# Designs tried in a protein design run: peptides against a protein of PDB entry 7AE7. Part 79

Target 1, 321 residues: chain A of PDB entry 7AE7
Amino acid sequence: KVYKDLREFLEVLEQEGQLIRVKEEVNPEPDIAAAGRAAANLGKNQPAVFFEKIKGYKYSVVTNVHGSWQNHALMLGLDKNTSTKDQFYELNRRWDKFPVPPNVVKREAAPCKENVIDKDINLFEILPLYRINEQDGGFYISKASVVTADPEYPDDFNKLNVGTYRIQVKDRDRVGIQALAMHDIAVQLEKAEAENKPLPIAITIGNNPLVTFMASTPVGYNQNEYEFVGALQDGVPMDIVKSDLYDHLYVPAGSEVVLEGHIIPRVRTVEGPFGEFPGSYSGARLQCEVKIDRITHRTNPIFENLYLGIPWTEIDYLMAL

## One batch from the design tools (peptide; aimed at target 1 V270 P273)

Design b2_p28_5_s2 (made by RFdiffusion4, then SolubleMPNN; from b2_p28_5, 11 letters changed)
Fold by OpenDDE base, seed 1:
Structure b2_p28_5_s2 (fold): chain B 321 residues (1-321), chain A 28 residues (1-28)
Amino acid sequence: as target 1 above (321 residues)
Amino acid sequence: MDLSNLEAVQASLKEALAKEAELKEEEE
């Protein structure tokens, strides 16, 4: 099976007994993290947890979407009981299909364009933000697929980067982003900052699970993650749409939320601490700052966020292959 | 826990949520 968006995947997870719906109103803290810990403690077959109602917020949260080998098998459109070995074999077989170019859909056909916010931007109105860990220095967006391009080669689709980065919410329209030297975004940012120019960015939340997987998988600087998503869909192209602000940035057509903006050149602000691992916190550091200039979102957007369970984190399943 | 029983899992999640809510009320 191929999924157009997160919602189609969540439907399959629910049908397969790999998603729990919490229909009762929960507090964003500590209940979301608590329920995540509880789900992690259920054993090897960890379900996704969908919170339909969060006190003080309008929209829902889903966590632990990639939090088990069963969920990973279902992501690949395999039987949920497919062995890790057979999943790995199938992943490798599909990887060899690269490149599978995406379909560019019209704006009117893209669910991520259903709603637009271009004034009085407030991330807290769109995302049910919460601390993932008790000692976190703020609210984090941890499963975003971040889209950037090479500012010297903006029309080179092979240099379009879709990556996962640690993102801290700083203000209503500001986020900090961790761009490490090993990340393709850091190369692109260096080029922009050399000219004292903003780097265009689209932060996409709540994607087709293979987009999230590929955004967490290192690829070559001249390789496009969307073309790998098509390969991992066994040769079925994924659907992308042009961003509203930038002609050279393309986002998944089915994204729940798209934050369009720019990295402010030559500005660094304090980011962290964050619990990257259970009981382990990275220190505070100076990181890049993004201004959000436009939001597009689906009606009743789902905030997909990371769960850091013990002993196996969702990151372990995203990075294990 | 048999994860095939979604109702049992939901009950366990609710119990875990309730316990953490109680612990927070005791720390405030």
Scores: peptide ipSAE 0.090, ipTM 0.697, DockQ to the pose 0.019
OpenDDE base, seeds 2, 3, 4, 5: peptide ipSAE 0.016, 0.085, 0.006, 0.011; ipTM 0.494, 0.688, 0.291, 0.402

Design b2_p28_5_s3 (made by RFdiffusion4, then SolubleMPNN; from b2_p28_5, 10 letters changed)
Fold by OpenDDE base, seed 3:
Structure b2_p28_5_s3 (fold): chain B 321 residues (1-321), chain A 28 residues (1-28)
Amino acid sequence: as target 1 above (321 residues)
Amino acid sequence: LDLSNLEQVQESLKKAQEEQKKLEEERK
C-alpha cells in the first residue's frame, strides 16, 4: 500500500485499530497532552489520537501518528504485525531503489493548494496551537517537513532539503526555527546570511507519513528526501508541487498546510524552553526567525503534531528506524 | 471522555482497542 497523503494513512490506521477518534470537544490544554500520555500507556500498540473538535479552534489535531511499531509497519504498507526485524529488512531493501524521482504535478492537481491566505496572516486561525509540555515557553510545531534549497545552487534538485526542525510560534505570522550546525538547513542559511539575504522556506504540515519519516532521517547534502520517499514506496514516485512564492521550492502535493516565507537574515530572537524529552527541557536560546508570507492549505486542514510522553515518545520510534 | 482523569482516558482507550480487535476478528 502507498499513501498519497496523511488522510489516506489515517484511514488505514483507523481500519487497522491504530487510531482513536475523539469526537467530543476537548480543551487544547491540558486535554491533548493528557490523551497522548494515556495513549502512550496502552503498551506496544500505541494508537494515533485524532481530535475532531478543539475548543476555540476550527480545525482538528492528530498526534502519535508514528507512535508504534504497528504504525511504522502500516506506513511501509506492511501487515501491522510485521516484526521490527522484518520492517528493517524491507526498509533496507527499498532503500537500495534510491533514487526514485518524484512527479511534479500541476497546481490545480495539488490538494495543498485548495485554499490560499496571502494577507492578514494568522497562524492561530489555521493551526489549533497548544503547549505540548506544561512548562513550554510557547506553542510548537514539532512535526513539520521544512523545505529549503541551496541559495548558490537553487536549481539543483539534489540539494533541495526536507528536514524536521523545532519550530516555536512567535507571532501571528512569525516562527522561531532551530537550525543546528549539523542540519543541512544551517549550511544553506549560512550561505544566505553571508550575503545578508533571506533564505526561502516552506514549512509543510500534515504529510504522507514517509515524507515525515524521511524529513526526520539524515541523508547526504546532495540527496533529495523525496527520491528516498519514492524508494520507500517500493519504486512508486511521490507527488510534489511547486511552491507559490518560489520556483525552486517544491512541497508535497498532499500537505495539509504549507507555510511559505523566509528566514530573516542575521536576526536571532529568544526561543524556548521546550521539553524535548520527558522531564528534560532545552533552555531558552537565541534562534532564527521566519516570516510567513503566504499560506496554502487543504479544506479542513489536519494539524499533525508530535506527541512527547513516557515511556516511549513518538520521536523514539522515528529515530529507531 | 474526561480527559482530566488519566485513568478514565486509559480505560476508554483500552475499550476502543478491544472493540476494534473484535471488529477485526469478525472480518476474518
Scores: peptide ipSAE 0.088, ipTM 0.700, DockQ to the pose 0.013
OpenDDE base, seeds 1, 2, 4, 5: peptide ipSAE 0.022, 0.021, 0.006, 0.019; ipTM 0.543, 0.598, 0.299, 0.575; seed 4 fails the geometry check

Design b2_p28_5_s4 (made by RFdiffusion4, then SolubleMPNN; from b2_p28_5, 8 letters changed)
Fold by OpenDDE base, seed 2:
Structure b2_p28_5_s4 (fold): chain B 321 residues (1-321), chain A 28 residues (1-28)
Amino acid sequence: as target 1 above (321 residues)
Amino acid sequence: LDLSNLEKVQESLKKAEEEEKKLKELEE
């Protein structure tokens, strides 16, 4: 089984008993985090939790999508009871198929283009934002696949980077992003900042689960994550579409939300604190700032966000493979 | 849907609501 988008994966999770649907209206805080903790306490077969109604918001949230070995098996299109060993075997077998180039679809064929917001941008209208941890210094977007390119080689598809970074909402149309020196995005940002130029960026939310997996997996600077997604789909290309603002940035065609904008050169603003692990908070730091210039989104977009809870975080499963 | 899992989530939500209510009552 290959998934075009998050929705197809959520359907399979629900069919396999790996999704809990909360139909009652919940408060963003503390109910989402509390339900995430409750789901984590269900043991090894941790389901995703889908919140249909959130007080004060129009749209839904899903958490813990990658939160179990069963969910990882299903992500690979395997039986949910496939052993971790057999999952690794299959992952390695498929990895050898790299590169599998993605299909570039037309704008009209891409679900992420169903709606456009290009004025009066307000992230709170499109994303049901909440504090993941009680002591967090703000609202975080934690499962975004962030797309950037090399500003010296914008047409080199092999240097197109799709990565996962800590993103704090700073204002209606601004986010802070943690671009550490070890990240490919930091190399690209350094080049842009040397010229005092903005770095184009697309922050994609609610993706095909293999996109999210590859965005969290370190690859070479000259390797494209989308070509690995095709390999992990057993040789089936994934679908991408050109961004609206930038000819050289491509986003997953099925993304629930795409935030298009730019990193402001040589600007650093306070970001954090954030609870990266249970009981451990990273202090406030000066981080890069992104201006959001355009949003595209599916009708009734689903906000996919991390569960960060005891005893296992969702990130532990994403990084364990 | 393993009904047992849904019940546990509902119990946790109810506990969180009760804790939030107690916190509000302490601030008043």
Scores: peptide ipSAE 0.019, ipTM 0.438, DockQ to the pose 0.021
OpenDDE base, seeds 1, 3, 4, 5: peptide ipSAE 0.007, 0.008, 0.000, 0.000; ipTM 0.345, 0.367, 0.328, 0.303

Design b2_p28_6 (made by RFdiffusion4)
Pose (drawn by RFdiffusion4):
Structure b2_p28_6 (pose): chain A 313 residues (1-149, 158-321), chain P 28 residues (1-28)
Amino acid sequence: KVYKDLREFLEVLEQEGQLIRVKEEVNPEPDIAAAGRAAANLGKNQPAVFFEKIKGYKYSVVTNVHGSWQNHALMLGLDKNTSTKDQFYELNRRWDKFPVPPNVVKREAAPCKENVIDKDINLFEILPLYRINEQDGGFYISKASVVTANKLNVGTYRIQVKDRDRVGIQALAMHDIAVQLEKAEAENKPLPIAITIGNNPLVTFMASTPVGYNQNEYEFVGALQDGVPMDIVKSDLYDHLYVPAGSEVVLEGHIIPRVRTVEGPFGEFPGSYSGARLQCEVKIDRITHRTNPIFENLYLGIPWTEIDYLMAL
Amino acid sequence: EEEEEEWLEEEVQKDREKIEKLREESWK
């Protein structure tokens, strides 16, 4: 099976006993992060946890989506009990199907274009943002796929919420931004960027894939789907930016020129906090989102947690 | 070096307070 969006994958997870629904209202901190750690601590058949009600927020949160070998196998469309070695072989075989060009769809057909917010941008009205770890510098978006511009790149970068319509980003960790970053800051011009949240599991998996192999990232997702192309749609504001047609939330924005502010600290996969450093800020100019969006976020702590599964094979 | 570390801690704290306040305002 191939998933057009996060919601089909969550449906499969729930049918397979790999998704737990929390119906009672929970507080943002520390409840969501504590549940993510506990789900990771179950050791075997760790499920995704779906929070339907978060105090003071309108929408829902899902965590630990990738955080088990059962979830990982279901992401690949295999039986949930497929061994880790067999999943490795299946990924090795599909790796060679690269490239599979994506299908570009019209705006009216992309579920991520159901709702538009073009003014008075407020991330909190859409995303139930919360603190992941006690010493984090802020509320984080820890599982976004970021699109920048065959020269289109998708990657995962931690994103700290700085204001209702502003976030932080480590721009010098996106090694295609950094030629256009010099030109843009030298000329005081903005650099367009797209932040996608709540994606097909293979899109997130591709976004965590090593940068050393300069692939064409959406064409790699079609390879992981064993030859089935993925659907992508053009962003509202920037014609050279394409986002997954099924994303739950799309934040279209730009990197603010000549602005450096304190970002962090935040957790890193070796199990420790990073330090606080001066990093770039991104202004959100537009939000498009599916009706009743789901905030797919990720808990990070002492290994093994969900990030280890996203990096393993 | 020690002054820079103290300054970074103060800025982190200010950010935490600001973001909590903005979140509570959004509930109104």

Design b2_p28_6_s1 (made by RFdiffusion4, then SolubleMPNN; from b2_p28_6, 16 letters changed)
Fold by OpenDDE base, seed 4:
Structure b2_p28_6_s1 (fold): chain B 321 residues (1-321), chain A 28 residues (1-28)
Amino acid sequence: as target 1 above (321 residues)
Amino acid sequence: AAAEAARMAELVAEQREKNKKLLEESQK
């Protein structure tokens, strides 16, 4: 099974008993985090948790999408009871199919383009934002696949980077991004900042699960994550679409929300703290700031966000494979 | 180091106040 988008994967998770649907209205805090923790306590079969109604918001939240070995098996289109060993074997087998170039679809064919916001941007109108942990410095977008390119080689598709970074909402149209020096985005940002230029960026939320997986998997600077997604889809290309603002940035065609904007050159603002691990908070730091200039989104967009729970976090699964 | 930590704590506090306002404004 190959998934075009998050929705197809959520359907399979639900069919396989790996998704809990919360139909009652929840408070963003603390109910989302509490329900996630409760789901993690259900044992080895940690389901995704889909919140249909969030008080004060229009749209839904899903968490813990990658939160179990069963979910990882299903992500690979395998039987949910596939052993971790066999999942690893299959992952490695498919990895050798790299590169599998993506299909570039027309704008009209891309679900992520169903709606456009190009003025009066307010992230809170599109995303049901909440603090994951009580002591968090703000609202985080933790499972975004962030698309950037080399500003010196913008047309080199092999240098297109799709990465996962910690993103804190800073304002209605501003986010802080944690760009660590060893990440490809930091190299690209350094080049842009050397010329005091903005770095174009597309922050994609609610993707097919293999995009999220590959965005969290380190690859070479000259390797395109979308071409690995195609490999992990056993040779089936994924669908991408050109961003609205930038000809050189491509986003998953099925993204629930796409935040298009730029990293502001030579600006650093406070980001953090964030509870990355149970009982551990990363300190606050001065980090890059992104201005959001345009949003495209699916009708009734689903906000996929990270689950942080005990004993295994969703991060542990994303990094363990 | 202490001065830097104090400055960072101030910036975090300011952002927390901003977060409250943003949330309140979004719920109107």
Scores: peptide ipSAE 0.494, ipTM 0.896, DockQ to the pose 0.784
OpenDDE base, seeds 1, 2, 3, 5: peptide ipSAE 0.492, 0.490, 0.486, 0.484; ipTM 0.896, 0.896, 0.894, 0.894; seed 3 fails the geometry check

Design b2_p28_6_s2 (made by RFdiffusion4, then SolubleMPNN; from b2_p28_6, 15 letters changed)
Fold by OpenDDE base, seed 5:
Structure b2_p28_6_s2 (fold): chain B 321 residues (1-321), chain A 28 residues (1-28)
Amino acid sequence: as target 1 above (321 residues)
Amino acid sequence: SEKLKEELERLVKEQREKQKKLLEESQL
């Protein structure tokens, strides 16, 4: 099976018994993290956890979407009981189909464009923000697929980068982003900062699970992650749409939320600590700052965020293949 | 609902201020 968006995947997870739906109103803290930990304690077959109602927020949260081998098998459209070995075999078989170019859809056909916020931007109105770990230095968006381009070659689609980065909420319309030197975004940012120019950015939340997987998977600087998504879909192209602010940035057509903006050149602000591993916190560091200039979102957007706090976190499953 | 958002926004600001202090202390 191929998924157009997160919603189609969540439906399959629920049908396969790999999603727990929490229908009762929960507190953002500590209930989301606590319920995620409780789900992780169910053993090897950890389900996703979908929170329908969050006190003080309008929208829902889902966590642990990639948090098990069963969920990973289902992401590949395989039987949930497919062995890790067979999943790896199938992943490698499909990888050889690269490149599979995406379909560029019209703005009107893209679900991520259903709603627009272009003034009075407040991330707390669109995202049910919470601390993932009690000692986190703030609210994190930890499972976004971040789209950037090479500022020297903006029209080179092969240099369009879709990556996963740690993002801390800094203000209503500002986030910190951890762009490490080993990330393709750091190369692109260095080029922009050399000219003291902003780097255009689209932070996409709640995607087709293979987009999230590929955004967490290192590829070559001249390889497009969307073309790998098509390969991993066994040759079925994914749907992308042009960003609203930038002609050269393309986002998944089915994204739940798209934060469009720019990395402020040569600005660094404090980010962290963050509980990257159970009982281990990264130190506070100076990191890049993004100004959010526009939001597009689906009606009743689902905030997909990473589950953390137990050994074999969702990160471990995203990186294990 | 709005009060909770305002409180969460306040918490973000407070954490940012704490982080700045931690960074300043780490540079000393």
Scores: peptide ipSAE 0.066, ipTM 0.609, DockQ to the pose 0.084
OpenDDE base, seeds 1, 2, 3, 4: peptide ipSAE 0.021, 0.031, 0.171, 0.017; ipTM 0.410, 0.527, 0.698, 0.320; seed 3 fails the geometry check

Design b2_p28_6_s3 (made by RFdiffusion4, then SolubleMPNN; from b2_p28_6, 17 letters changed)
Fold by OpenDDE base, seed 1:
Structure b2_p28_6_s3 (fold): chain B 321 residues (1-321), chain A 28 residues (1-28)
Amino acid sequence: as target 1 above (321 residues)
Amino acid sequence: SAAEAARMAALVAEQREKNKKLLEESKK
C-alpha cells in the first residue's frame, strides 16, 4: 500500500487501531503533550493522537504519527505486526530501487494549493501552535520537511534537499531554523550568505509519512529524498508540485501546509531552548531566521507535530530505521 | 562566558514575552 498524503495514512492508522481520536476540545497546553504521554503509556502499541478541537484555534493537530513499530510497518504498507527485522529487510530491499523519480503534477492537481495566503501572514491562524515542553523558548514546528536547493546549482534536482530541522516560531511570519553544520541546508545557506543573498525555502507540514521519514534520514548531498520516497514506495513515484515562489523548489503535492519564504542572509536570532528529550534541553543559540512570504494549504489543514515523551520519543523511531 | 549567558537569557526572556503577545493577538 502506498499513501498519497498524511490523510490517507491517518485513515489506515485509525482502521488498524493505531490512532486515538480526541473529540473533546483540548487546551493547547498542557493537554496535547499530556495526551501524547498518556498514549505512550498504553504500551507497545503507541497510537497516533488526533486532536479534533483545540481551544483558540480553528484546525486540528496530530502527533505521534511515527511513534511505534506498528505505525512504521503500516507506513511501509506492511502488516502492522510485521517484525522489526522484517521491516528492516523490506526497507533495505526497497532502498536498492533508488532512484525512483517523482511525478511532477500541475498546480491545479496539488491538494496543498487549495488555499493561498500571500498577505498579512499569521502562522497562528493556520497552525495550532503550542509549546511541546513547558520550558521551551516558544512554539515549535518539529516535523516539517524543509525544502532547499543549492544556490549555485538551482536547476540540479539531485541537489534539492528535503530535511527535518528544529523550527521555532519567532513572529507571525518568521521562524528560526536550527541549521547545524552537518546538515545540507547549512552548506546551501553558506553559499547564499557568501553572496549576501536570501536562501529560498519551502517548509512543508503534514506529508506522506515516507516523506517525513526520508526528510529525517541522512542521504548524500547529490541525492534527492523524493527519489528515495519512490524507492520506499516499492517503485511507485511520489507526487510533487512546483512551489509558488520558486521554480526550482518542489514540494509534496499532498502537504497539509506549505510555508514558502527565504532565509534572511547573515541574520541570527535567538532560538531555543527546546526539550529534545525528557529532562534534556538543548540550550538557546543564535540561529538563522526565515521570513515567510507565502502560505499554501489544504482546506482544514492538519498540523502534524512531534511527540516527545517517555519511554520512547517519536524521534527514536525515526532514527532507529 | 557569563556575559554571553546573560545576553542569551535576556533574548530568551524577550522572545517569551513576544510569544505571549503573539498568542494573545491570535485569539482576537
Scores: peptide ipSAE 0.484, ipTM 0.895, DockQ to the pose 0.766
OpenDDE base, seeds 2, 3, 4, 5: peptide ipSAE 0.463, 0.471, 0.472, 0.429; ipTM 0.889, 0.891, 0.892, 0.877

Design b2_p28_6_s4 (made by RFdiffusion4, then SolubleMPNN; from b2_p28_6, 13 letters changed)
Fold by OpenDDE base, seed 4:
Structure b2_p28_6_s4 (fold): chain B 321 residues (1-321), chain A 28 residues (1-28)
Amino acid sequence: as target 1 above (321 residues)
Amino acid sequence: EEEKKKELEELVEEQRKKNKKLLEESKK
């Protein structure tokens, strides 16, 4: 099976007994984290946790989408009980199909374009933001697939980067991104900042699970993650659409939320701390800052966010393959 | 190094104060 979006994947997870739906209203803190930990205690077959109602917010949260080998098997369209060995074999087999170019769909055909916010942007109105850990320096968007391009080669689709970066909400329309030197985004930002220009960016939330997987998987600077998604879909192209602000940036057509904006050149603001593991925090640092200029989103957008729990974090599963 | 650490801690605290305000404003 190939998934068009997060919603189709969540439906399959639920059908396969790999999603817990919490229908009762929860407090963002501590209930989301507590429920995630409770789900993690179910053993190796950790389900996703879908929170339908969050106090003080309009929309839902889902966590731990990639949080088990069963979820990984299902992500690949395999039987949930497929062994890790067979998953790895299948992943490698499909990897060799690269490149599989995505389908560029029209704006009208892209679910991520159902709603637009271009004035009075407030991230808290569209995302049920919460601290993942009590000691976090702020609200994090931790499973976003961030789209940037090489400012010197904006039309080179092979240099389009889709990466996962730690994103801290800084204001209603501002986020900080941890762009480390090892990240492709850092190379692109360096080029933009050399010219004192903004770097166009699209921060996409709630994607096809293979997009999230590939955004977390290192690839070559001249390799497009979307073309790997098509490969991992066993040769079925994924659907992408142009961003509203930038003709050279493409986002997953099925994204729940797309934050379009720019990295402000030569500005560094505090980001962190963030608890990467319970009781372990990465320190605060000066990082780049993004201005959000436009939001597009699906009706009743689902905020997919990272689960951090014991014994295995969702990051561990995303990096294990 | 200690001065830089202190400066970062102050900036974190300022952001924490801002976070509280943002959250309070979002609930109105």
Scores: peptide ipSAE 0.514, ipTM 0.909, DockQ to the pose 0.748
OpenDDE base, seeds 1, 2, 3, 5: peptide ipSAE 0.510, 0.509, 0.505, 0.505; ipTM 0.908, 0.906, 0.905, 0.906; seeds 1, 2, 5 fail the geometry check

Design b2_p28_7 (made by RFdiffusion4)
Pose (drawn by RFdiffusion4):
Structure b2_p28_7 (pose): chain A 313 residues (1-149, 158-321), chain P 28 residues (1-28)
Amino acid sequence: KVYKDLREFLEVLEQEGQLIRVKEEVNPEPDIAAAGRAAANLGKNQPAVFFEKIKGYKYSVVTNVHGSWQNHALMLGLDKNTSTKDQFYELNRRWDKFPVPPNVVKREAAPCKENVIDKDINLFEILPLYRINEQDGGFYISKASVVTANKLNVGTYRIQVKDRDRVGIQALAMHDIAVQLEKAEAENKPLPIAITIGNNPLVTFMASTPVGYNQNEYEFVGALQDGVPMDIVKSDLYDHLYVPAGSEVVLEGHIIPRVRTVEGPFGEFPGSYSGARLQCEVKIDRITHRTNPIFENLYLGIPWTEIDYLMAL
Amino acid sequence: EEIEESREEAEEEEEEYEEEMEELEEEE
């Protein structure tokens, strides 16, 4: 099976006993992060945890979506009990189907275009943001696929919420931004960027894939789907930016020129906190989102947690 | 202790960066 969006994958997970629904209202901190750690601590058949009610927020949160070999196998469309070695072989075989060009769809057909917010941008009205770890510098979006511009790149970068319409980003960790970053800051011009949240599991998996192999990213997702192309749609504001047609939330924005502010600290996959450093800020100009969006976020702590599964094979 | 040291150092570096940006604007 192939998933057009996060919601089909969550449906499969729930049918397979790999998704737990938390119906009672929970506080943002530390409840969501504590549940994410506990789900990771179950050791075997760790499920995704779905929080339907978060105090003071309108929408829901899902965590630990990739955090087990059962979830990982279901992401690949295999039986949930497929061994890790057999999943490795299946990924190795599909790796060679690269490239599979994506299908570009019309705006009216992309579920991520159901709702538009073009003014008075407030991330908190859409995303139930919370603190992941006690010493984090702020509330983080820890599982977004970021799109920048065959020269289109998708990657995962931790994003700290700075204001209702502003976030932080380590721009010098996106090694295609950095030639346009010099030109843009030297000329005081903004650099367009797209931040996608709540995606097809293979899109997030591709976004965590090593940069050393300069692929075409979306064309790699079609390869992981064993030859089935993925659907992408053009962003409202920037014609050279394409996002997954099924994303729960799309934040279209730009990197603010000549602005460096304190970002962090935040957790890193080796199990420790990073330090606080001066990093770039991104201004959110537009939000498009599906009706009743789901905030797919990720807990990070002492291994093994969900990030290890996203990096393993 | 290391987190607090890094926050303090980053705040000092932000002040220096703001001064450098003022100088650059003046030169332009």

Design b2_p28_7_s1 (made by RFdiffusion4, then SolubleMPNN; from b2_p28_7, 12 letters changed)
Fold by OpenDDE base, seed 5:
Structure b2_p28_7_s1 (fold): chain B 321 residues (1-321), chain A 28 residues (1-28)
Amino acid sequence: as target 1 above (321 residues)
Amino acid sequence: SRLEESRREAERKKEEFEKELKEREEEE
């Protein structure tokens, strides 16, 4: 099975008994994290947890979407009981289909374009933000697929990068982003900052699970993650759409939320701490700052965020392959 | 500490937002 968006995947997870739906109103803290931990304690078959109602917010949250081998098998369109060995075999088999170019859809055909916010931007109105860990220095967007391009080669689709980065909410329209030197985004940012220019960015939230997987999977600088998504879909192209602000940035057509903006050149602000692992916090550091200039989103957008539970975090499953 | 500053900033932003939402719900 191939998924167009997060919603189709969540439907399959629910049908397969790999999603818990919390229908009662919860507090964003500590209930989201607590329920995630409780779900992780149900054993090896850790479900996703979908929160329909969050006090003080209009929209829903889903966590632990990639948080089990069962969910990973289902992401690949396999039986949920497929062995890890067979999942790896199938992943490798499909990887050899690279490249599978995406379909560029029209703006009107892209669900991520259903709603637009271009003034009075407030991230708290669109995302049910909460502390993932009690000791976090703020609210994090931890499972976004971040789209950037090479500023010297903006029209080179092979240099379009889709990556996962730690993102802290800094203001209503600002986020901090951890762009480490080992990330492709850091190469692109260095080029922009050398000229004291902003780096265009699209932060996409709530994607096709294979987009999220590929955004967390290192690929070559001249390889496009969307072309790997098509390969992992067994040769079925994924759908992308042009960003509203930038002709050279393409986002997943089915994204729940797209934050379009720019990395402010040569600005660094305090980011962190963040509990990357249970009981382990990174220090606060000076990191890049993104100004959000436009938001597009689906009606009733789902905020997909990372689960950081014990004994295994969701990131362990994303990086284990 | 920079840590405490970041936490206090995030908490203030949350409280400001929760207040604004409540005020809007009272006006509708």
Scores: peptide ipSAE 0.025, ipTM 0.581, DockQ to the pose 0.029
OpenDDE base, seeds 1, 2, 3, 4: peptide ipSAE 0.022, 0.022, 0.015, 0.017; ipTM 0.459, 0.574, 0.467, 0.489

